# Peptides against a protein of PDB entry 6J54: the designs that were tried, part 143

Target 1, 223 residues: chain A of PDB entry 6J54
Amino acid sequence: NENLFASFIAPTMMGLPIVTLIIMFPSLLFPTPKRLINNRTISIQQWLIQLTSKQMMAIHNQKGQTWSLMLMSLIMFIGSTNILGLLPHSFTPTTQLSMNLGMAIPLWSATVFTGFRYKTKTSLAHFLPQGTPALLIPMLVIIETISLFIQPVALAVRLTANITAGHLLIHLIGGATLALLNINTMTAFITFTILILLTILEFAVALIQAYVFTLLVSLYLHD
Target 2, 42 residues: chain B of PDB entry 6J54
Amino acid sequence: QFQFTGIKKYFNSYTLTGRMNCVLATYGGIALLVLYFKLRSK

## One batch from the design tools (peptide; made by RFdiffusion4, then SolubleMPNN)

Design b2_p16_6_s4 (from b2_p16_6, 10 letters changed)
Fold by OpenDDE base, seed 5:
Structure b2_p16_6_s4 (fold): chain B 223 residues (1-223), chain C 42 residues (1-42), chain A 16 residues (1-16)
Amino acid sequence: as target 1 above (223 residues)
Amino acid sequence: as target 2 above (42 residues)
Amino acid sequence: MFEEISKIFEYLVKSL
């Protein structure tokens, strides 16, 4: 049982945590273009970034588009770390709740404070949905206030839970396939097929979670 | 556009200003209640 | 060939 969770333990080398190196590693995969016509790999990366940027920034006005750099960096960071974490014997920093909270809380705070700074009236009015009956106003305002504070937690937990659960499932089914190889090869083959399908799913989940995380931050900025 | 008169002009759930005032009134009321209980306990 | 493929898959599963 301890072996199942071993992949979530922060790796140490000679007693020193290597987590910082792991976190910085994805940044090396995205070099800055220096030429007008770049290599094929860089061109594909730029194309993907442009596509995602166009989709995310379509919701924002000109002032909101100033956040494009931060949002794009965020999605690339989370996406790359999640994908790299699916490699065998790899450690994913995004499985750590502390890491995700460390990203979610500041970003959420920034969006909320930005809203109060520039659109104070609209931000305050957001605590009360339009058209609410007068009798429900006090209760609903309280609920909406609580909901606001839950947002950063939900954002972090969603990312952490999805990635962690995916890793656990891969390990469990992987272990089951190995155990079944000695019992029945046919059943082991079926289980192995499921494992492959699951790994493909986890790749998709890894990208989706990065996108959703960034999109929600963007959405909070829009509100 | 909804035309509200009287108190409903300032406190309504349809206009932006009305919603804002309702929120502020709610927070103000809660703050006053908390303050009241704190002062009463002394 | 099948045995080799099986070994590769076994290794991949074991690496997980």
Scores: peptide ipSAE 0.000, ipTM 0.649, DockQ to the pose 0.013
Fold by OpenDDE base, seed 3:
Structure b2_p16_6_s4 (fold): chain B 223 residues (1-223), chain C 42 residues (1-42), chain A 16 residues (1-16)
Amino acid sequence: as target 1 above (223 residues)
Amino acid sequence: as target 2 above (42 residues)
Amino acid sequence: MFEEISKIFEYLVKSL
C-alpha cells in the first residue's frame, strides 16, 4: 500500500500544521498537585517521578542535581509522547529525526560545555583513557574525539529508529493481518497474535527509549 | 601515586595532568600539520 | 455479533 509512510507525515488541519498542539498535549496529562492527599492518578504520577528522580540523581553530585528538573521534564515529555503515539491515528513527533536532533544536540552541547567550564582538566583528560601506551596516544585521542561528536547523533538516531521501526512494524503486520483475513482466517489469527505481542513490546520500548535518552544525557553530564 | 621524573612527569597516560598535556599536544600537533599543509599548498 | 466484532477489528487494524 502506497500509504505505508502516511502516518509519519505531519498532520495538517485546514492547511495549517497542528504539530504544535500535539507537542503541547502531553503537558495537559500532568497537572500540578494542589492538595496534600491528591487523587490516585496524580499520586501514582508523583510516585513515578520521585522514583525516577532518585535513580537518575543517585550518580550525580550536588551540583549535578541542579539538572534534575530539566532531566525529569525531558523523560516525562519523551515518555508521554511515545506512549500517546501508540494510539490509533496518532502522530508521534519523536519519529521525526529533526525533533530528536533538536533535543539531543543542545543537551549534549550543554553537558560538554559545562564539563569544560567546571572540570576542564578532567574533561580534557577524558579523551585519553588511563594506561594507554605512549605510541597509541595520538590515535586514541582522535578516536575519542570522533566518538564524542557521534554521541548526539547516536542519541537522536537511537530514539528515532526505535520508535519509527516499531510503528512501521505494527503498520505492516496490521496490513498483513487484514490481507490474510480474506485468504486464510487461521493465518490471520496468528498474525493478529503477533501484532498484540508487538504492541505490548512497543509500549515497553516507548518507555525504555525515553529512559535511555535521559539516562545517557545524565551520564554525559556526569562525565 | 606514580612519581614520574623528567618529560614523563608532564606527558604520561596515568596522571590527570599528564593525560591533559598529551591531549593538548595531540591537538597542537594536528593543528600544526594542518597549518603546514595549508601553507605548503601556496 | 460476529459481524460487528469483525468490523470493529477491521477498524482497529485499519487505524494502525
Scores: peptide ipSAE 0.000, ipTM 0.661, DockQ to the pose 0.013
Fold by OpenDDE base, seed 2:
Structure b2_p16_6_s4 (fold): chain B 223 residues (1-223), chain C 42 residues (1-42), chain A 16 residues (1-16)
Amino acid sequence: as target 1 above (223 residues)
Amino acid sequence: as target 2 above (42 residues)
Amino acid sequence: MFEEISKIFEYLVKSL
């Protein structure tokens, strides 16, 4: 059982935590363009960033588009860390709930406070859905208030749970595949096929979770 | 277009201002209740 | 060749 969670232990080298280096590593994968016509790899990266930026900012007003840099950096960070985490023997910081809470809570609070600051009436009215019967107003306001406070937790847990579960499944099925190689080659082949399919799925999940996390933060900002 | 008269003009679930007032009234009521119980406990 | 590929796959699985 301890071996299952060994991949989620913060790595140390010579007694020093290298988590900081791992967190900073994704930034090295996105070099700043220096030429008018960049390399093919950088051009593709910039193209992807522009596409995602266009899609993410399409739902925002001009004032909300000021958050474009932060939101794009967030999606690139989470996406890159999640994808890099799928590499063998890699540590994913996003599997740590503390990391995700550390991202979710400030961003959520910033969006909520920004909403109250610039759109006070709309933000206060958001606690009561339109068309609510008069008798349900107090209860619904309370529920909506609770829902608001659950948002950052749900945001962090969603990301953590999806990435962690994926890693655990890969580890478990990988271990099962190795164990079955000595027992039955055919069953091992089946489990290996499942492992491959799962890894492909986890690559997709890694990107989707990054997108969903950023999108939800963006939506909270829009409200 | 909803035409509200009287108290419904200020407290309704359809207009932005009405919704805001309802929310504020709810929080105010809760705060008063909490205050009441706190003062009663003394 | 198939054995080598299998070894690579085994290595990849072990690395997971």
Scores: peptide ipSAE 0.000, ipTM 0.657, DockQ to the pose 0.014
Fold by OpenDDE base, seed 1:
Structure b2_p16_6_s4 (fold): chain B 223 residues (1-223), chain C 42 residues (1-42), chain A 16 residues (1-16)
Amino acid sequence: as target 1 above (223 residues)
Amino acid sequence: as target 2 above (42 residues)
Amino acid sequence: MFEEISKIFEYLVKSL
């Protein structure tokens, strides 16, 4: 149904796509601090960024911490876009597989190439798990190689599928709730309760998916 | 930590160097097979 | 209060 997927169509204004403006909008929500003691909202944002940065970079050595700015910008971008996408009549760019692939493939490639450049022995050894029986080595190396190339696709599909499925489910359950209001108030109440729980879950999923995406990119960098 | 002798010293699944050599040997073998079939097909 | 919250939520869902 066109009505079901209408929220996933890229919006246009006077025939021009405004997707670029939507993608750039989250950056305006995170202003740069100017004072030693900032406003409460900015202080909370900076505190959250510092906490997430500390957790994400704890896995990496000093060389890997050079990627901190990129990884933090990535998690803030995906998280903010996902949360903003839960607003009524909003368009979520992260529901587009093309966008997520556009982020996943370059980041994955950069981490893989960085690994081969600076840690060639470890990166090559990663294709063979430790303790593998000798007879299984050739097959397992092939499987691990294929697994490596599936990683960027898995990153993009995971993010796209979870966000898209959440939006669709909220739309369907919401529509069912409205339809049941005129039929049976008791069933409508049950459906409404499910909708509330689902919306809370989707807020959590929006943040978790941003974290998982960035974490996996950082993990690939560590390997 | 592991003391290997002979060919296992260079091709093992426990050391980094051994694992790397196994991977390179696998890719080399595949490349040779592909090359063989390509030359045979002519 | 619950009715008002319900109406707000219905409006939000309808707008989704």
Scores: peptide ipSAE 0.006, ipTM 0.669, DockQ to the pose 0.015

Design b2_p16_7_s1 (from b2_p16_7, 12 letters changed)
Fold by OpenDDE base, seed 2:
Structure b2_p16_7_s1 (fold): chain B 223 residues (1-223), chain C 42 residues (1-42), chain A 16 residues (1-16)
Amino acid sequence: as target 1 above (223 residues)
Amino acid sequence: as target 2 above (42 residues)
Amino acid sequence: LLEVLSELLRKVLELL
């Protein structure tokens, strides 16, 4: 059991919190453009950011588009950290529930409070869906209120669970492949193939979870 | 478009204002119930 | 939300 979760322990060297450096490292992979025509890599990055920004902000009005910078920075951060976490012996900060809660709760609260501030009537009306029978109104309002408070928890747990489960599965299958190399090479090869397919899937999951996290935050902002 | 009269005009599940009022009424009712039980226990 | 989820699902299926 200790070996399974060893990869999820926050790395420290000589008592120094290296995790802080790990969190800051993805920012180095996205340099700011300095030229009118940038390098191919930077141009591709900017193109991807523009595409994702158009998709994310298409739902929002002009007032909601003010959050574009925050949401795009969030998706880039989560996406980059998740992808970097798939490197061998890497540590993903997003596997830590504390970090995801630290991101989810403030962003969720900000979206909810901004909704109440600028769209008070609409936000209050969201607690009661249209066409609800009169007798079910109190119960439904309570349920919707509970649902609202579960949103940040679900947002954090979803991201954490999906990334963590992927990492655990990669480690387990990877360990199984190494163990089976001396027992049955054919089975080890099959397990290794599964590991490769799983790693490809985890790359997709890493990006999807980043997108879903930002999308849900954006959706809560849109109300 | 909606023909609501009386209390239904202010408390309905169809109009935006009606939904808002229903939510506020529900929260107010819950708050009063909590207050009642709190005062009763005292 | 359902439309967004359906689109996301389609994208995931395209990646798989």
Scores: peptide ipSAE 0.088, ipTM 0.738, DockQ to the pose 0.031
Fold by OpenDDE base, seed 4:
Structure b2_p16_7_s1 (fold): chain B 223 residues (1-223), chain C 42 residues (1-42), chain A 16 residues (1-16)
Amino acid sequence: as target 1 above (223 residues)
Amino acid sequence: as target 2 above (42 residues)
Amino acid sequence: LLEVLSELLRKVLELL
């Protein structure tokens, strides 16, 4: 078990955590545009950001549109870190639950407090779904309040579990392929093919999880 | 469109105000219950 | 439920 999870240990150099540099690295991949017509890479990035921004913020009012920068930065950060984490022998910071909690809790609290500040009546009403039988109201309100407090944990755990599980699976299959190279070359080739397909799947999962995390934060803001 | 009269006007699960009042009533009841037990223990 | 979740969180954090 120690060997399986060794890749998830935060890297250190001379006793200093390198994880801080790893977390900051994705920011270098997204430079700020300075020209009216930028190069192809920046243009594609800006187009993707605009597309996702329009899609994500379509449900929000003008006040919700203020969160566009934060939400887009969040999805870009999580997405880029997840993709970079799929590089061979790379450390993914988003596999650390502490990091995801560090993102989820403040964002969740901000959305909840913003909701109570500007839409107090609607926010309080969300603790009771519409059409609930009268006898179930007290119990359901309690359950919904508990559900509210589970939301930040669910955000963090969902992202962490999906990314970690994917990385673990890639590691296991990769280890199996290496072990089978000297035992059965044909089986090793099959497992290697599965590994390639799995890596492609994990690229998709990485982007989806980034999107889902940001989307759920956005939905909590919208409620 | 729902038309409620009497107590159902203020405490219902269909209107926004009714739902809010139900939630507040539930929280108030829980708070009073907790307060009762705290005062009883002392 | 919150206690169970907290314990699970602790275990997951220890594992990660």
Scores: peptide ipSAE 0.095, ipTM 0.757, DockQ to the pose 0.022
Fold by OpenDDE base, seed 5:
Structure b2_p16_7_s1 (fold): chain B 223 residues (1-223), chain C 42 residues (1-42), chain A 16 residues (1-16)
Amino acid sequence: as target 1 above (223 residues)
Amino acid sequence: as target 2 above (42 residues)
Amino acid sequence: LLEVLSELLRKVLELL
């Protein structure tokens, strides 16, 4: 069991954590543009960022558009780290619950406080859905209050669990494939095919989880 | 637009102001209950 | 949230 989770241990070099370098590495893959017409790779990156930005910020007014840079940086960071984590023998920082909580809690708090600051009446009204029967109002307000505090936990756990489960499954199927190589080559080939399909799925999951995490933060901002 | 009269004008689940007041009243009620039980335990 | 989810589902179905 220790060998199974060895890939999730924070890497250290000479007793110093390498996690900081791993977290910073994805930023090198997205250089800043220096020309009006950039290289093909930079142009594609900018195009993707613009498309995602338009989709995510379409629900926000001018005040909400100020959060565009932060939200786009967040999705790029989580997406890039998740994809890089699928490389063999790679460590994914987003598999660590502490990191995801460190991102989720401040962002959630910022969205909630921003809502209370600029839309106090609307934010308070969100604790009670429209059309609620009068007798259910106290209980429903309590439930909605609890729901609000579960949001940062849900953001962190969702991202962590999905990425971790994907990594674990890839390792298990990979290990099974290696074990079956000398037992039954045909079965090993089938398991290897499943592994390939699973890796493709995990690439999709990596991007989706990054998008969902950022989208929910944006949605909480919009209230 | 909803037309409410009396107490329903200030405490309703349809208007923005009514919903806000209901939330505040609920929190106030809970706070008073907690305070009551705290004083009772003494 | 439900509206966002429904729109996402529609987009996914359109891509398939």
Scores: peptide ipSAE 0.074, ipTM 0.727, DockQ to the pose 0.031
Fold by OpenDDE base, seed 3:
Structure b2_p16_7_s1 (fold): chain B 223 residues (1-223), chain C 42 residues (1-42), chain A 16 residues (1-16)
Amino acid sequence: as target 1 above (223 residues)
Amino acid sequence: as target 2 above (42 residues)
Amino acid sequence: LLEVLSELLRKVLELL
């Protein structure tokens, strides 16, 4: 059990936590462009950011598009941290529920408060679906209210659970592969193949979860 | 498109204003119930 | 949302 969860322990150097450095490290992978025609890597990054920005901001009006910087930074941060976390023996901060809650709760509250600030009538009306029979109104309003408060929890848990589960599976299958190398080479080869397929899947999951997290935040902003 | 009269004009599930009023009425009712139970204990 | 997710899924599946 200790070996299984060892990768999820916060790393320290000389008793000092280096988690802050790990969190800030992805920012170094996205340098600020200074040229009209940048390097291929920077150009690809800008292209990806532009595409994702167009897709996410297409739903929002002018006021909602002011959140573009925050949403793009969020997807870049989560995506980069998730991908870096798939490196061997890497620590992924997004596997920590505390971090994801720390991101989800403020962002969710900001979207909800922004909705109440600028779209008060629509936000209040959102607690009651259109066309609801009169007798079901009180119960449905309560359910929708509860649903609203579950949103930040679901947002954080979804990201944490998916990334954590992926890491656990990689470690388990990897450990099984290493153990089977000395027992049965053919079985070890099969498990290794599964591990490779799983790692490819986890790369996709890492990006998808970053996108879904950011998309849901944007949808909550749109109401 | 919807023509409502009387109380249904203010409390309906089809118009934006009606839905808002229904939500406010529901929260108001819950608040009154909570207040009633708190005051009953005193 | 479902349409966006479905399109995203299709793109991911095409890459895989």
Scores: peptide ipSAE 0.050, ipTM 0.723, DockQ to the pose 0.031

Design b2_p16_7_s2 (from b2_p16_7, 12 letters changed)
Fold by OpenDDE base, seed 2:
Structure b2_p16_7_s2 (fold): chain B 223 residues (1-223), chain C 42 residues (1-42), chain A 16 residues (1-16)
Amino acid sequence: as target 1 above (223 residues)
Amino acid sequence: as target 2 above (42 residues)
Amino acid sequence: LEKVLSELLLKVLELL
């Protein structure tokens, strides 16, 4: 059990938390442009950010587009941390539920409160779906209220569970491959192939989870 | 398009204002119930 | 009723 979760322990050096440095490290991978025509890598990054920004903000009005910077920074942060976490012996901060709750709760609260502030009537009306039978109104309002409060939890748990499960599975299959190397080389090769396919899948999951997290925050803002 | 009269004008599940009023009424009712049970326990 | 239930189910599925 200790071996299974050893990769999820927060790394420290001489009692000093390196987690803060790990969280800040992805920021170094996205330098700000300094020239009209930048390096190819930076240009590709900006192109990707522009594409994702257009997709994310397409559903928002001008008022909602004010959140574009924060949402884009969020998706870049989560995406980069998730991808970097797939490196061997790397620690992903997003595997920690506390980290994801720390991101989800404030953002969710901000979106909900901004909704109530600028779209009070619409936001209150969202607690009651249109066309609800009169007898079901109280119960449905309660359910919708509960659903609203579950949103930040679901947002955090979804991200944490998907990334953590992926890391755990990679670790388990990786350990199994190493154990099978001396037992049956053919089966070890098969498990290794599965591991490679799984790692590719986890790269996709890493990006998807980052996108879903930001998309849901965006959708809650748009409500 | 919806022509509501009387109480249905203010409390309906189709209009935005009606939905808002229904939500507020439900929250108010729940708050009153909680208050009632809290005062009853005293 | 079916429409309301479907909407609720979709919301639950969205949360999952």
Scores: peptide ipSAE 0.315, ipTM 0.835, DockQ to the pose 0.022
Fold by OpenDDE base, seed 4:
Structure b2_p16_7_s2 (fold): chain B 223 residues (1-223), chain C 42 residues (1-42), chain A 16 residues (1-16)
Amino acid sequence: as target 1 above (223 residues)
Amino acid sequence: as target 2 above (42 residues)
Amino acid sequence: LEKVLSELLLKVLELL
């Protein structure tokens, strides 16, 4: 069991945490554009950012549009870290629940507070769905209140669980492939093929989870 | 197109104001219950 | 009633 989770241990060198550097590394992959017509890589990045920004912020008003920078930075950060985490023998910071909670709780609290600040009536009304029977109102309000407080936990756990589970599966299949190399080469080839397909799937999952996390934060802001 | 009269005007699950009032009433009731039990425990 | 149930289901699906 220790070997299975060894890849999820926070790496340190000489007692110093390298996790900080690992977290900061994705920022180097997104340089600031300086020209009107940039390199192809930067242009593609900007195009993707603009596309996702327009898609995610379409549901928000002018005040909500102010969150565009933060939401886009969030999706880029989570997405890049997740993709980099799929490199062989790499450490993914987003597999740490503390990391995801550190992102989820402040963002969630900010969205909820912003909602109560500017849209107090709608925010309070959100605790009671429309058309609820009168007898169920007190219970439903309590449930919705609890649901609100579960949101940051759900955001963090969802991201952590999905990425962690994917990584575990890759490691397990990879380990099985290596073990079968000396036992049966044909079965090892099959497991290796499965590993490749799984890796491709995890790339997609990594991006989807980043998008879902950011989208839900945005949705909570919109209420 | 809902027309509510009386108490339903203020406590309605369809309008924003009604929903807000219902939520506030629920929270108020819970707060009063907690306060009641707290005072009785003392 | 269906709306309430649907909303509850959506909440569950959101958590999953």
Scores: peptide ipSAE 0.267, ipTM 0.828, DockQ to the pose 0.022
Fold by OpenDDE base, seed 5:
Structure b2_p16_7_s2 (fold): chain B 223 residues (1-223), chain C 42 residues (1-42), chain A 16 residues (1-16)
Amino acid sequence: as target 1 above (223 residues)
Amino acid sequence: as target 2 above (42 residues)
Amino acid sequence: LEKVLSELLLKVLELL
């Protein structure tokens, strides 16, 4: 059982954790442009960033669009780390709940406090949906407040659970494929095909989870 | 626009101000209840 | 009640 979760253990070198280096590594894959017309790789990256930025910030006004840099950096960070984590025997920092909480809680608090600062009346009114019967107002306000505090937990757990479950499934099917190589080659081939399809799915999940995490942070800012 | 009279003008679930006041009243009520139980135990 | 229930369900679905 420990072998199944061995890939989730924080790597160390000479007793020193190298998790910090792994977290910083994805940033090297996105260099800053120096020219108006850049290389093909940088141009494609910028094009993708612009497309995602336009889609995410279309909901926000000019004041909300100030968060575009933060949101785009967040999606690029989570997306890149998740994709790199799908490499064989790689450690994904986003599988650690502590890291996701460390990102979710500050960002959530920033969005909530920003809402209270600029839209105090609207933010307070958000705890009570429109058209609520008078008798249900106190209970609904309590539920809405609890819902607010569950938001950062939901963000962290959703990201962690999806990535962790994907990695676990890849490892299990991979291990089964290796075990079946000496027993039945045909079954092993089928299992290997499933593994390939699953890895492709996990690449998509990695990007989607990064997008959803960033989008929800943006949505909380808008609300 | 909704026209409310009396207490419903200040405490309603349709207007922005009314919703805000309801939320504040709810929090105030909870705070008073907590305070009451805290003083009762002593 | 239907609106309140729908809002509650949407919140639960949002958390999932």
Scores: peptide ipSAE 0.327, ipTM 0.829, DockQ to the pose 0.022; fails the geometry check
Fold by OpenDDE base, seed 3:
Structure b2_p16_7_s2 (fold): chain B 223 residues (1-223), chain C 42 residues (1-42), chain A 16 residues (1-16)
Amino acid sequence: as target 1 above (223 residues)
Amino acid sequence: as target 2 above (42 residues)
Amino acid sequence: LEKVLSELLLKVLELL
């Protein structure tokens, strides 16, 4: 069992934690543009950022558009870290719940406080859905308040659980494939095929979770 | 859109102001209950 | 009632 979770242990080199370097590494993959017509890789990155920014910021007003840099940086960070984590024997910082909470709580707090600051009436009214029967108002307000405080937890746990479960499943199927290589080659081939399909799925999940995380933060900002 | 009179004008689940007042009233009621139980212990 | 139920369902879907 310890071998299953060994990939989730924070890596160290010569007694020094290298987690900081791993977190900073994705930044090297996205260099700043210097030319009007950049390299193909940079052009693709800019195109993707432009598409995602248009989709995510379409629901926001001009004040909400100020969050575009933060939201785009967030999706790029989470997406890049999740993709890099799918490499063999790689450590993904987003599998650590502490990291995801560290991102979710401040961003959630910022969205909530921003809502109260600029849209106080609308934000307070959001605790009561429109058209609620009068008898159910007190209970529904309480439930909505609890729902608000569950948002950062759900946001962090969703990201952590999805990425962690994917990694765990890849390791389990991968380990089973290696074990079956010396037992039954045909069964090992089937298991290996499942592993390949699973890895493709996890690549999609990595991007989707980054998008969902950022989208939910954006949605909370919009209220 | 909606015309309310009396208490329903200020406390309704349809208008923005009405919803806000309902939320504030609910929080105020909860705060008063908590305060009551806290002062009861003393 | 249907609107309230729909909102509750949306909240559940948001948690998933």
Scores: peptide ipSAE 0.244, ipTM 0.823, DockQ to the pose 0.022; fails the geometry check

